# Designs tried in a protein design run: peptides against a protein of PDB entry 7UQJ. Part 1

Every score and structure here is a prediction.

Target 1, 160 residues: chain A of PDB entry 7UQJ
Amino acid sequence: PELYQNFNITPPRGVLFHGPPGTGKTLMARALAASCSSDERKITFFMRKGADILSKWVGEAERQLRLLFEEAKKHQPSIIFFDEIDGLAPVRSSKQEQIHASIVSTLLALMDGMDNRGQVIVIGATNRPDAVDPALRRPGRFDREFYFPLPDVKARFKIL
Unless a header shows other numbers, all headers, positions and changes below count from the first letter of the chain.
Peptide ipSAE is a variant of ipSAE made for these designs: the mean of its two directions, with the distance scale d0 fixed at 1.0 Angstrom where the peptide's residues are scored. Compare it only between designs on the same protein; published cut-offs may not carry over.
A fold fails the geometry check if it doesn't show the stated peptide or something in it is severely misdrawn.

## One batch from the design tools (peptide; made by RFdiffusion4, then SolubleMPNN; from b1_p17_6, 6 letters changed)

Design b1_p17_6_s2
Fold by OpenDDE base, seed 2:
Structure b1_p17_6_s2 (fold): chain B 160 residues (1-160), chain C 160 residues (1-160), chain D 160 residues (1-160), chain A 17 residues (1-17)
Amino acid sequence: as target 1 above (160 residues)
Amino acid sequence: as target 1 above (160 residues)
Amino acid sequence: as target 1 above (160 residues)
Amino acid sequence: EEEEERREEEERLREEE
């Protein structure tokens, strides 16, 4: 995130990219990682999918999140990108709700535990911002949101 | 859009955008749709997900594909974008293989049946080009492939 | 790339990508370069920044532009990408205006001198399309424009 | 396999960065 440094803006800990599928959320996160690495300042980019985090057995998802944040801290400045972060949403089964609650609780603690001196940015991408746990959207976490509109055909027609 | 004419390349009917997740395949397809519609020439953009095609009951997916291609032809010049087209890949169950084979066969027939005078482009996006049926990658179908690299830092340094 | 031919659109020599910072203009230009090179047809991608062109001593910027266009022609099919092309805008000093006018005049002549048989595309990216010399935006030059909207201005101002 | 390919790709990206 040289974009933040290029603009002398303190990087938010968490940024939520939201919008319909194919609006470029993931691309923007990667482009931000790109645009933030200068010759002098390389940024390490970490990517995970929300569903991949949930596919782990109980306790391993939390361990992998801890390791991810540790590695991101070790290789700072860094970006952690969670694609489809709404995949951390509770699937409607009680057993999955407990697993989900533990994973989300771990993610919250990791985001809260990041020092503002840390050059680690967390970007979450979702097509369903309302399916993201409201606790993740609180100040100090994914407290900044970016809407990726469908490029309206009319807006595209204004471009050509 | 116009970049192919700059290169005197005959427009493929089908273009496969492939590369890792978040390399901008969907955004590029949308931006290309945007970049091809001038004030004089509006392009209609149709989008479908590979998984959404498979989620239909037997025979309805094929009907929806036929309707999509008919509508694209009616509203030409047009782009049909299949996001996650590898979602048409066989799920390892025999029952899904038959459904998949029917859907893919229908898509092949629709792509083959497009007149070259038709101003319909088909873009498929995948993170797993090797999971796309080789029949879709043959001449007259998705016969042109575009790799979306992870923006390599070196490539970025050459562009910065 | 090929998508313009797919739409029977005469390729512009020049395309202006415009929109706020971080909208993916540079990334799109790269992805377009990637998306135009097939296994059979590699495209050579050249990049320059507008400010880097101006940083050259009098007469060297023009020489470098000529060499760039010559190299692009030699290695056709090719794309020339000018990032921050508004950096060629006159800084309000009379001495810089003359230097700028000479550079812009050279760029105009190079774009005008390209044969339509030449497989060279010029893409300019800017955050300030109104700061781009109107002469560059005339037919046969950057005569096609692409707006890259901010995904939600408020969101970007929080990340910017 | 997909997780290994993703790790190898993430590792290649880290080596290139």
Scores: peptide ipSAE 0.000, ipTM 0.274, DockQ to the pose 0.120; fails the geometry check
Fold by OpenDDE base, seed 3:
Structure b1_p17_6_s2 (fold): chain B 160 residues (1-160), chain C 160 residues (1-160), chain D 160 residues (1-160), chain A 17 residues (1-17)
Amino acid sequence: as target 1 above (160 residues)
Amino acid sequence: as target 1 above (160 residues)
Amino acid sequence: as target 1 above (160 residues)
Amino acid sequence: EEEEERREEEERLREEE
């Protein structure tokens, strides 16, 4: 991705923001989007919720994911932010497991299919990184993890 | 650094990202690098690990640090990211303490030698800020600290 | 704000960075400021402390807030960062409550008065989001919250 | 604490100029 063209780093296809609820994952993604946007370089920010992928897109989740990635590619440079990506985690019903497996398989394929030159970054946020399918956390997918952790009230660190 | 020229703030020579493992320090550094890069302003991102400075650069660590800072200056605007900078912390052998002291002394000198106008930002990430030499945390070095903290599972904060 | 013009998102008028002391709120604001600044797009960063608004601006806090927002608008694109915005929280004296109510009312009016096209972002940092007036956390004000949490030392997450 | 407050005050004064 051109977003990383000037970095001597393999551009992440995906970044996992993980940490408990309220750790700023969603806001970080928005802040990154804002920070990467200039008048000359317009970054498009797409946001979806993992729970919405299962509940609002019942029977069309795979198609909506494909359309989302196509739209992000069309409007590149782009950021796709999946909030609550652990909401893709199977609810304990066998039927939901099959739907989940198909959705995850589609997301894997979409992330694998992203051109290394493509100006699309995928950010997944989760409160339960262990509930995210380990296959999504492999190289070329969410291969970089950003942990957003909660305060231990006892640790007085000074922000300088 | 020009990265901060438009801020009525003393440009940090260094920023310490500290917090337990998995708090997103490395990813924040990469995200900042990506966010600061435009087609017009190509930021070069250099990454090193503190443990690699001791283990891979045995006998040449000081030279490699100098070369890294020279390369960063040559390719400015630049970010130098030291991941696991606490890996410079002395392993309990007297020989490793001497090597550590020399490496830290070199890093101090390099950070002190950075021109205030230089477009080089140094980010150090550590899980153990208390294991980072206090001299590195003084003004003109890692004089700004960013704490990356872990979740207390009980604190349901809402990321909006 | 142009900072968000290319995002199919309502540009936040304000972002609340909340979390315990030392969680990197202040540094994140500075890092965002740095990241959003290019040679072509000079972002001006204004920083104030909530406690200073009450203590240093006794009798002029409302005026100083107005001047700050006017200056930020004059030097747009701009970031106004309120560190320790919970320092606006009423100290338990009735006189301080009245002063606080007036200051908060002024800040609400200033945030409400920001043009959606204005290139001014307001970031408030607090260790006590519950001590921030709920009216400041409504849509069009600090309508986005970023939680900066502390490490639980036990959770070994790997930042990849 | 005083040196930190003083440095923060000097930073604030520079941000107000």
Scores: peptide ipSAE 0.000, ipTM 0.209, DockQ to the pose 0.068
Fold by OpenDDE base, seed 4:
Structure b1_p17_6_s2 (fold): chain B 160 residues (1-160), chain C 160 residues (1-160), chain D 160 residues (1-160), chain A 17 residues (1-17)
Amino acid sequence: as target 1 above (160 residues)
Amino acid sequence: as target 1 above (160 residues)
Amino acid sequence: as target 1 above (160 residues)
Amino acid sequence: EEEEERREEEERLREEE
């Protein structure tokens, strides 16, 4: 069975995990990677943080994204998980964010360039789906969204 | 009782938490630090992310690792947790990763330099144990490995 | 109901989540954001890591903190979560940490400048409450502390 | 039993190397 069958996702669709921070988006994206892994089929998991791509890779972020997708393709079946993807692809509000615009454009091109037969899933996690560039939420990109609700109010009242 | 008794680890052994991302490795490493902490014995926890050491401390990563281990020793009993240690110590595949090779060599030397009477535990977390430099997985380093399985399939089907 | 009623916090008080690493501080802070979110009232969650503010924003950390608080105010009701706040506001021990001192001073001023009628909560998470600048733990700042205990010893012995 | 399961998992990991 193809990796996409394990996610019930039509390739090359991305999944946006959204919800309050620490609702377990990263925990679940990570948990999903290994539930699709079997002894016969190891899934390679790639994790990047949006703000890290912008800050660590100033001027190379586009190249690093390309390399990430190439590596994911090389090690398929694989999952690329972007934690805090709103940090990588903020809503295009200001003309001054040319760097952000270039990185977003590169990510869009990489997602659009994914082969439907590829065994690479892209998962983005965000606390602010409305802060993610709407272009990433279009069909063929992050076109499925999973809301991570809080663990019930009961857990909160035990701590607060 | 010494910190190592609380972990049932022969010093100066490191523990590698491996498993699918967000299986709770970081969550558990973190959870282990406080189970060893009592009112009389506070454990100091140091957390670093592998990719952060490489990207933020280009040219100083070795010094920052030394300082980290010195600080951990100064604040013993302590735990040093490396999240995404595969990002810090990737498998030595290419000669071009001289920076990685130097950082890995420094980490190896720091682990080998730990006194058996020291109250410092080193925990590495990775999603890809096979992407961790094998030299780190040798006896006297990260010589215990704990697999973090996925939370059961039931949690997955509620979200997907 | 105001956001602060949902937290039982008197504004503009911050909450310090402390405890062993991965006791779920980040997980809980994040879980608290969405339990306060309803279909009618989306809470905007802002996450920053202390070490990231220091390393990524050298010389701009103060400005980035100001922008973060302004954005949180603009998108109220909101939560600002500082993960590893001890990395952002280490105890003022050395005269050499002028950069740290400036960032801490800025964070103090931002917390002190929060309007009591504002719908912005600040949560800091740390593994080392004693490594957090005591000025941040004063009334009107991070004046509530929640200890995140380890998951019970039984969970530890299953892994170790 | 839990120590045996851990040994079997360590052995499986060694057989995959």
Scores: peptide ipSAE 0.000, ipTM 0.203, DockQ to the pose 0.043

Design b1_p17_6_s2
Fold by OpenDDE base, seed 5:
Structure b1_p17_6_s2 (fold): chain B 160 residues (1-160), chain C 160 residues (1-160), chain D 160 residues (1-160), chain A 17 residues (1-17)
Amino acid sequence: as target 1 above (160 residues)
Amino acid sequence: as target 1 above (160 residues)
Amino acid sequence: as target 1 above (160 residues)
Amino acid sequence: EEEEERREEEERLREEE
């Protein structure tokens, strides 16, 4: 929110953080939330883990996602961070695929339903961007992607 | 670089990340580097730790800083991240104060010598912004500051 | 706390996070603190840096460690995170070795003195596990270790 | 061994980029 507001830009609906595990995707999401906060303007940060959405909220995941987005909107400017968003993707069971498809469909609808005037940013983090449903990576959703490369041993890396 | 270029703004020469330890300063620097990278434009990230500049490069710290800035310029767009930049501050020995003053003076000169057309961002991270030499916090140096608050205990926190 | 409670395990007294710099050790400690917090159960997070224990608390470090552990016990469930715990290790001066030995001895005693019924977890982070006093790595202290590898390209690391 | 395999894999990725 504030980072984009401070630059007079319309915030993207979603940003995908991708890269190898431990490259700092989760931390970046938290620190972006922090960096987007000023003395004058507090940002509300929400975090969910993809695996937790499936495992902890069996049968209520879609409802919990709706509540999360409503709460984020109510407390705007806000950031919703989905850690391990690829964890919404099933382990390859037909039953998990169906549950995943429903949850992803709900997330798509929630991201599409965000009013562009709303000061809610959604950040998804994954180690496997190719395991993230391509529909989530479309314009108006996670339409910006940031690769988190391996930190080089020599503390020098070229980000592509 | 690219984040600021994508927004048609002149990148600040330096950004200070400050806040309690483990608030994600180091990781934010890396992911800002990643976020500033596009398919068309690779960003080179350089990292140094303040304590390493003093301890590993005794007698060559100033030279190594010069080489770092030259390399960053050569590989622009680039980010130089100084983790624990307050670690350039001496342990209270008069001899370490002199070495520190020389290193800090060199860093000041390097930051002042950055051509504003250069696509090099310098990020300093500290847990103690007050232990960072005030001269480094002047315009044209670390002239922007981002506070990294403690993430609150809840999956929901209000960043101040 | 909750992570271990959710798994019906007795929390270890201490966990050592080790791995190359920027592998997210400090982040993981904070994220564990956050993940261990529920709406019903808030976890208090305490953080100290190894170098700060030596430098800021000269002559009072042992007392400040005692106060920290008392405060953590008072506000249980709690996490004490020691970032750069290897920074409790001296710079190789005989005088610093003695100060270090006293501080480490105090930390050992505090970890040994933790009632197993206490909901206090101690996390130490280091880039140099071999620079951590072996006495700290014994059962009842930092008896669990988690390596934070440089994120591998295959997005697959086994946390042991 | 695991650190060496990782280094070789990091080098291979640098060569492919």
Scores: peptide ipSAE 0.000, ipTM 0.223, DockQ to the pose 0.179; fails the geometry check

## One batch from the design tools (peptide; made by RFdiffusion4, then SolubleMPNN)

Design b1_p19_4_s1
Fold by OpenDDE base, seed 3:
Structure b1_p19_4_s1 (fold): chain B 160 residues (1-160), chain C 160 residues (1-160), chain D 160 residues (1-160), chain A 19 residues (1-19)
Amino acid sequence: as target 1 above (160 residues)
Amino acid sequence: as target 1 above (160 residues)
Amino acid sequence: as target 1 above (160 residues)
Amino acid sequence: EREREREEEERRREEEEKR
């Protein structure tokens, strides 16, 4: 909490975690959720996987996104973590997938519709930031991007 | 901010990450740095290793610490992450290491000299919080300590 | 291998990392790979996603698994990390997925076929250990299971 | 600038994947 208070930073509506797989994007998102949950104020952590939303919710992905954002709003403060958001939000220029275009459009609208006072943070994790629709990377959406480098072999080595 | 504002917590000048190796201290520090960087406000992340400061900068460690803090102050908002801070800041009572005493003293002075409005956060990571000089663990320094538990001791135990 | 050799521990043929999403399973797998890589001996880290093997390699998943294990054997010491192994190896009793049964059978055979002297470690990560075929959890396969708890909410909270 | 940062991050990623 304090870090952002002191920085007079407006919480990004969305944060894109990008980097090689296993650089800790998901761990970090949960850590942020955990680190935002006090005994007095539990942050509700919602996790969805981009590919799962497409595959499990064929034809209802838009509705499920809406429900997710509504539930996150109901359970404020909350974090919505989209793991593998490149699976949910592929670049629109991929001629083949009309289905993805509507889902991306819905996600854009949901992120744009977040009130700045809403205690809902959206974290997208990807291994391929370039595969994420540039529209999601605009201000008010995933307006912050965070590279998760492979922890230097030496740094990881001393951690484990 | 808002998630953070709700917690009414004053920024620690320093945060001690402690816990067994591999619990993600370094990863967390980097991700805090990342998560604090916006497109509008990039947080400069400085990483130094306690043992590296002693070994690489023999006789200049104090100067390097000063330069690090000055650079961090110049590039506010910033995070200084000391990995293996127990290597930098051994307990003063260890009779043998006069060299460590001056470095610890310098670090104490630098942390004490941070203006409360300075957007410089110091994170120390250690596997041995008890090996860290208690003076560093005082208010206004590493006044917050965070245990990184082993992902179930049993989990790590069976992997290795 | 060397880590395991030094501990007089026979490397598990397979290790199942289980726990909530974002508890660091993938990070740990990579950190094990990193921590097993010395300057003298680099561990080759192979990562595959269970669902990707099913979706990308429809009709060739068995072949791709064979190639993966052969490549891992060629690049010893190596770690094969299956992220979301529950996507690759759903419980056989799920009547609906004959396609999964052959892939699981292939994975079983490949794990069983690993020579104990092979410096190939297989790590499976899942959020749902109960969704993983029990046959994979037998000795000589994923014979070690590691729960990745959510890091205590309290510990992370004070960090951010 | 964002493209350069991406290219630097991607290059760092490739360098880190090669390490």
Scores: peptide ipSAE 0.000, ipTM 0.206, DockQ to the pose 0.151
Fold by OpenDDE base, seed 4:
Structure b1_p19_4_s1 (fold): chain B 160 residues (1-160), chain C 160 residues (1-160), chain D 160 residues (1-160), chain A 19 residues (1-19)
Amino acid sequence: as target 1 above (160 residues)
Amino acid sequence: as target 1 above (160 residues)
Amino acid sequence: as target 1 above (160 residues)
Amino acid sequence: EREREREEEERRREEEEKR
C-alpha cells in the first residue's frame, strides 16, 4: 500500500512485460525489485519460468504455484516474476491443453485471491503478448502491460 | 590489444553464457556487441532463440542457420547470439531427435567452418549448460563458458 | 588476441555505463565479469555503490577506495564496478562538496595510478551521466561511455 | 543517399509521435 501510495500508482496486481527478446524484461523485473527494496524494506524476489512451470512440475504445477504465492505472501513485500509466461501456452495435445487450462486457471485464481493489501506484485514477461491467455490480461491480474521495444536499430548503431 | 593479449584470450569462436534465468545473459550479449562497437567499427548483432530455430524453421532450420552465418560473415564484425541454446535439445521423439541432430550437426559444421580470421563471434545463452550438446562445448565452438551467477543474496543486499 | 587486435580496442581503464534506471547497467557489469572469467582465469568482481561510498564510509571513503583498488590489483584480473557513480555527487552543503571533491579526487588519482599493465577494469554505472564529474570522463579514466537506452519511455511508464 | 532519406523520415515520425 504505502510504497504505491507514495507513487500515486494503484498497485498493479500484475504487470506484463512484453517485447522482443533481449529488450530487458527480466532485467527490469529484477531492477524493480532492487529499486523498491530499501534498507528498511527488503523485497523478496521470486522467479519462475513459464516453460519450467509446465515441464518440471508436471502433475504438481498447481501445488507449486500455490506454494509460490503463499511463500511470496509470507515474505512480503515480494515480487513474483514469471519469465516467458507465454511458455505456459499449451503445446499441441488435448491433454496438454487440459493441463495448461488447469495451471492457468490456478494462476488466475491465485492472482484474483491476492488481497489488494498484499505487498505482492506479479510480473510476467513474454516475447509474445498475444500468446498469453487473455484471461491473464484482465483487470486485477496482468492489467498493466509494458512494451519493451527493441532499442531502435538506429539507436543501437548510435550507441555502437 | 594489450589487455586481451594479457588475458591470453584466444578469440573464442563461441562463448557459452550459462547461469540461472534472469542473470543477464541476453543483456550481456547485447552490451558486448555495444562495447565492442566503436564509431569506426560497428558490430552487427544477430539474435536467434533456440526454441525458435527448432519450431519456426521446421524443415528449413539448417538453411536458416547457414543464411544466418553467411549474413553475419557479410556484415562482419558481427555477433551471433543464440538465446536459450539448450532449447535446441531434442524433445523426446525419434523423429525430433533426428531433426535436432541434423540442426546441431549443421551448427557444429558452421562453427567449425568459421575461418579463424572471421570477425564473427557466436554467443550461446542457456540456463542449463548440461542440456547443451557436449559437441557444441568443444574447442573451436563454444569453448569458453561464462557463468552468470545469481547475484548472491549478500551481494544484492550490499547493492541495496 | 586477434579479434581484439582487429578491433583496435585500446583497453579502457574505465567504462561508463549510462542510461535511464533499469536499463541493465548493473547486470551488464556483472555479466562482463562473468564473460571475462574462464575456467583458467577467474575475474574477481568488486562492487560498490556511489551513495554507499559517500554515506557508509564518511571520513574513511578515501581509505576504502584505496583498499578497494589495492585488493582489485591483488586479485587481478579484476573488475571494479561502481553502481550509481553519480551518487558521489555532492548533496547541497559546502561541507559535502568538499568531502565529495576529496573522494572524487582520490578516485581520479586511483584511476590515473593504475598501471596500463594492470588487469583491473573499472566500470561506472549512472542514470545521469551529466551528474558524473567531467574529470572522471577524461581519457585514462571513464574514457568509454555506453548508453543503455530506455526501452521506449512509453513502455516504462506503462510498467509503473 | 536512400538510407539517409529513410533515416530523416523516421526521425520526423518519431518527433511527431512525441508531440
Scores: peptide ipSAE 0.000, ipTM 0.222, DockQ to the pose 0.139
Fold by OpenDDE base, seed 2:
Structure b1_p19_4_s1 (fold): chain B 160 residues (1-160), chain C 160 residues (1-160), chain D 160 residues (1-160), chain A 19 residues (1-19)
Amino acid sequence: as target 1 above (160 residues)
Amino acid sequence: as target 1 above (160 residues)
Amino acid sequence: as target 1 above (160 residues)
Amino acid sequence: EREREREEEERRREEEEKR
């Protein structure tokens, strides 16, 4: 919110942080939360894993997502960070495909239902951006993408 | 402190984090502070900017540095993080050079005056390590250096 | 290596980074690798996941661990980072327990076999330090522990 | 086949973590 408000930008509803493991996606999200939090305006940081969402029974996962977004809205300004959001990608088994499709559909609806004036940012982190459902990457959802490369060996050598 | 105590190390008086903007220097300092803080031993994190130190009247900047180090000592274990410590580097104007030289001299004296048993770590962050006064980089001061590179230009271009 | 050599410390063979997900464990390990290497002395950073080690056939996982340690030794100074090292913890199934016990036994032997003069640091990261085999946490193995807390709302307030 | 075995093993781990 504040980062984008300071830029007079309509905050993206979602930002996709993608890149190899240990590139600092989750840390950047926390850093953004910390840096946007002032003594006056504390940002509430919510963290969930994609796999932990999927591990719930049908309907309960959807309920937990709804509750998460409601809680994030209640505690504005807030960041919802989905770690391993590619874990919400449909697994190739037909029964799981329906369950995952329902959960993803609920997430899509929640992201679509966020008012543009809401001080809630959703950050999804993944090692596999191509495994993220293309529907999540559409405008008004995770419509901003940040690649977190492995520090290229040459860049590592300049670190060094 | 704890990092170094756990290692039976005399903690360096200062660590210089250097590298281009946005490489996570300040974040790393905060993460180190957080990670060294346990339920039993909370590390107090002090943050100052080089420019904010210089913006003070002659003598008041020195007093504020002394107070900062005293407070850090009082609230041990502690981290003092100087963001943009290159901002303490003399600007090419003669009047500022004298003022900056006095402030840097005070910082040098404070770092030299820290007892090796003190649980205070000083972290300086800069985008321009070569703009940091070489006197600050001497043994017993910022005698440890950590480079934070730009993720290689190609890796940056994938973040864009 | 250099962090500990610079401190005149016998480098711990292993460091356990523990704390909730997204507290920056993997990033800290990379930043430590980056910061300990210089233009002259490049630290080679090896990363493996606990689960990826376990996903190998019996004997192949052990061979891959041996090769990893040999390669790390060949490319000294080096850091081996095990992400999700709790993934090496025995799974409650008896066949997997034996396989995991064999892999963990190989890791223990490799850590025990490292000469104290070796410029190889092993970092294990976990969200569940209590799920890490206590044998790995013994002196001469992961004998140093760093907690990466969720910035407790109160701790965040002191870091801000 | 190896992908299916990994998916079944991951599923078994998720079921065991629920107990």
Scores: peptide ipSAE 0.000, ipTM 0.238, DockQ to the pose 0.021

Design b1_p19_4_s1
Fold by OpenDDE base, seed 5:
Structure b1_p19_4_s1 (fold): chain B 160 residues (1-160), chain C 160 residues (1-160), chain D 160 residues (1-160), chain A 19 residues (1-19)
Amino acid sequence: as target 1 above (160 residues)
Amino acid sequence: as target 1 above (160 residues)
Amino acid sequence: as target 1 above (160 residues)
Amino acid sequence: EREREREEEERRREEEEKR
């Protein structure tokens, strides 16, 4: 929300954090959520793991996504962080279970249905951007992508 | 290795990083691997996800663990990072499949078999330390634990 | 830049990352730089170490700072990351060499001279925020600060 | 807990310095 309001650029409804595992995607999403939370404007941070939505909510995943987006809207400004989003929305294949296709369809609809005035940002994190359904990477969805490089060998020195 | 040499403290064979999801456990493990890598002493970083060892290596998980530890020893100084180690070594329950028990037993033996002179550190990361087999948390294994608190909501404000 | 422009908050000219050594300050700065680089908007990341500016550029440090800010402006959107900024801008003391005072004065002027429309963010990282000249922590400079907690005091011990 | 408290306190100081 705050991250996107300042640029006169329509806040991307979604941001894809991608990069090698352990490059700080989840930490950054958390740092962003907290960096948006003032004493006057607390940002509500919703975190879900892609695989958890599939595994814990078999047959209810679509409903849980809807509830998540409604709750995020209710508690706006908010960030919805999907960790391991490639687990939730894998590339559509002929072998993709109908359940996964339905979940992806629901997520697409929820991303498309976000009011541009809504202070809700969706952050997806993946180690495999090419494993994310290209439909999620279109304008009005995860239309901004952030590559998290491996911390450069020199970036390591500065933690020491 | 260099990290542990400075404190006259016997390098823990294993370190458990625990805390809420997205608190920087994986990032820290990478930062550590990176911070130990000088131009003179490159640390080899091995990363495995607990669930991946179970899912990708059905019937070969024990062998893959052995190979991982051998490779880490061969490329020492090294860090073995098990992300989501609660997926690899869940608390022993009456419902624990014999396969999981065998994997845990293998990991215990590998941790116990590490030569204290070996520059191999094992880092386990979990969101649920209580879901990790207590046998792994004993001296000579993951005998040190690190809580990663949620980055406080206000610490995020200052980047935004 | 993109991080700050989106919030209707005047992009802080500078952000101070502070916290104990090894808390991920440099990693976060890199993750931010990478997380601002989209396919359409690559962020140029400039990294300098405070001590390097003093040691490598004796008598040219002010000029190198100016060149750095000019280059960052030329390649905007950009992030200038000063690691160990306490080495560059120590607290003004009666014992502070005239050289250090001149460098601090130059940095202050460069921070003050940044156009609020410029897509340049300055990130300073320090292990000792109280060792940073308070003049740098004023509005329009490093007016935002981020504490990087130690991964639990136990969490340093396991590295160490 | 102590580090969270320190983070909270440091962030309070930092929010106060912004104000």
Scores: peptide ipSAE 0.000, ipTM 0.307, DockQ to the pose 0.080; fails the geometry check

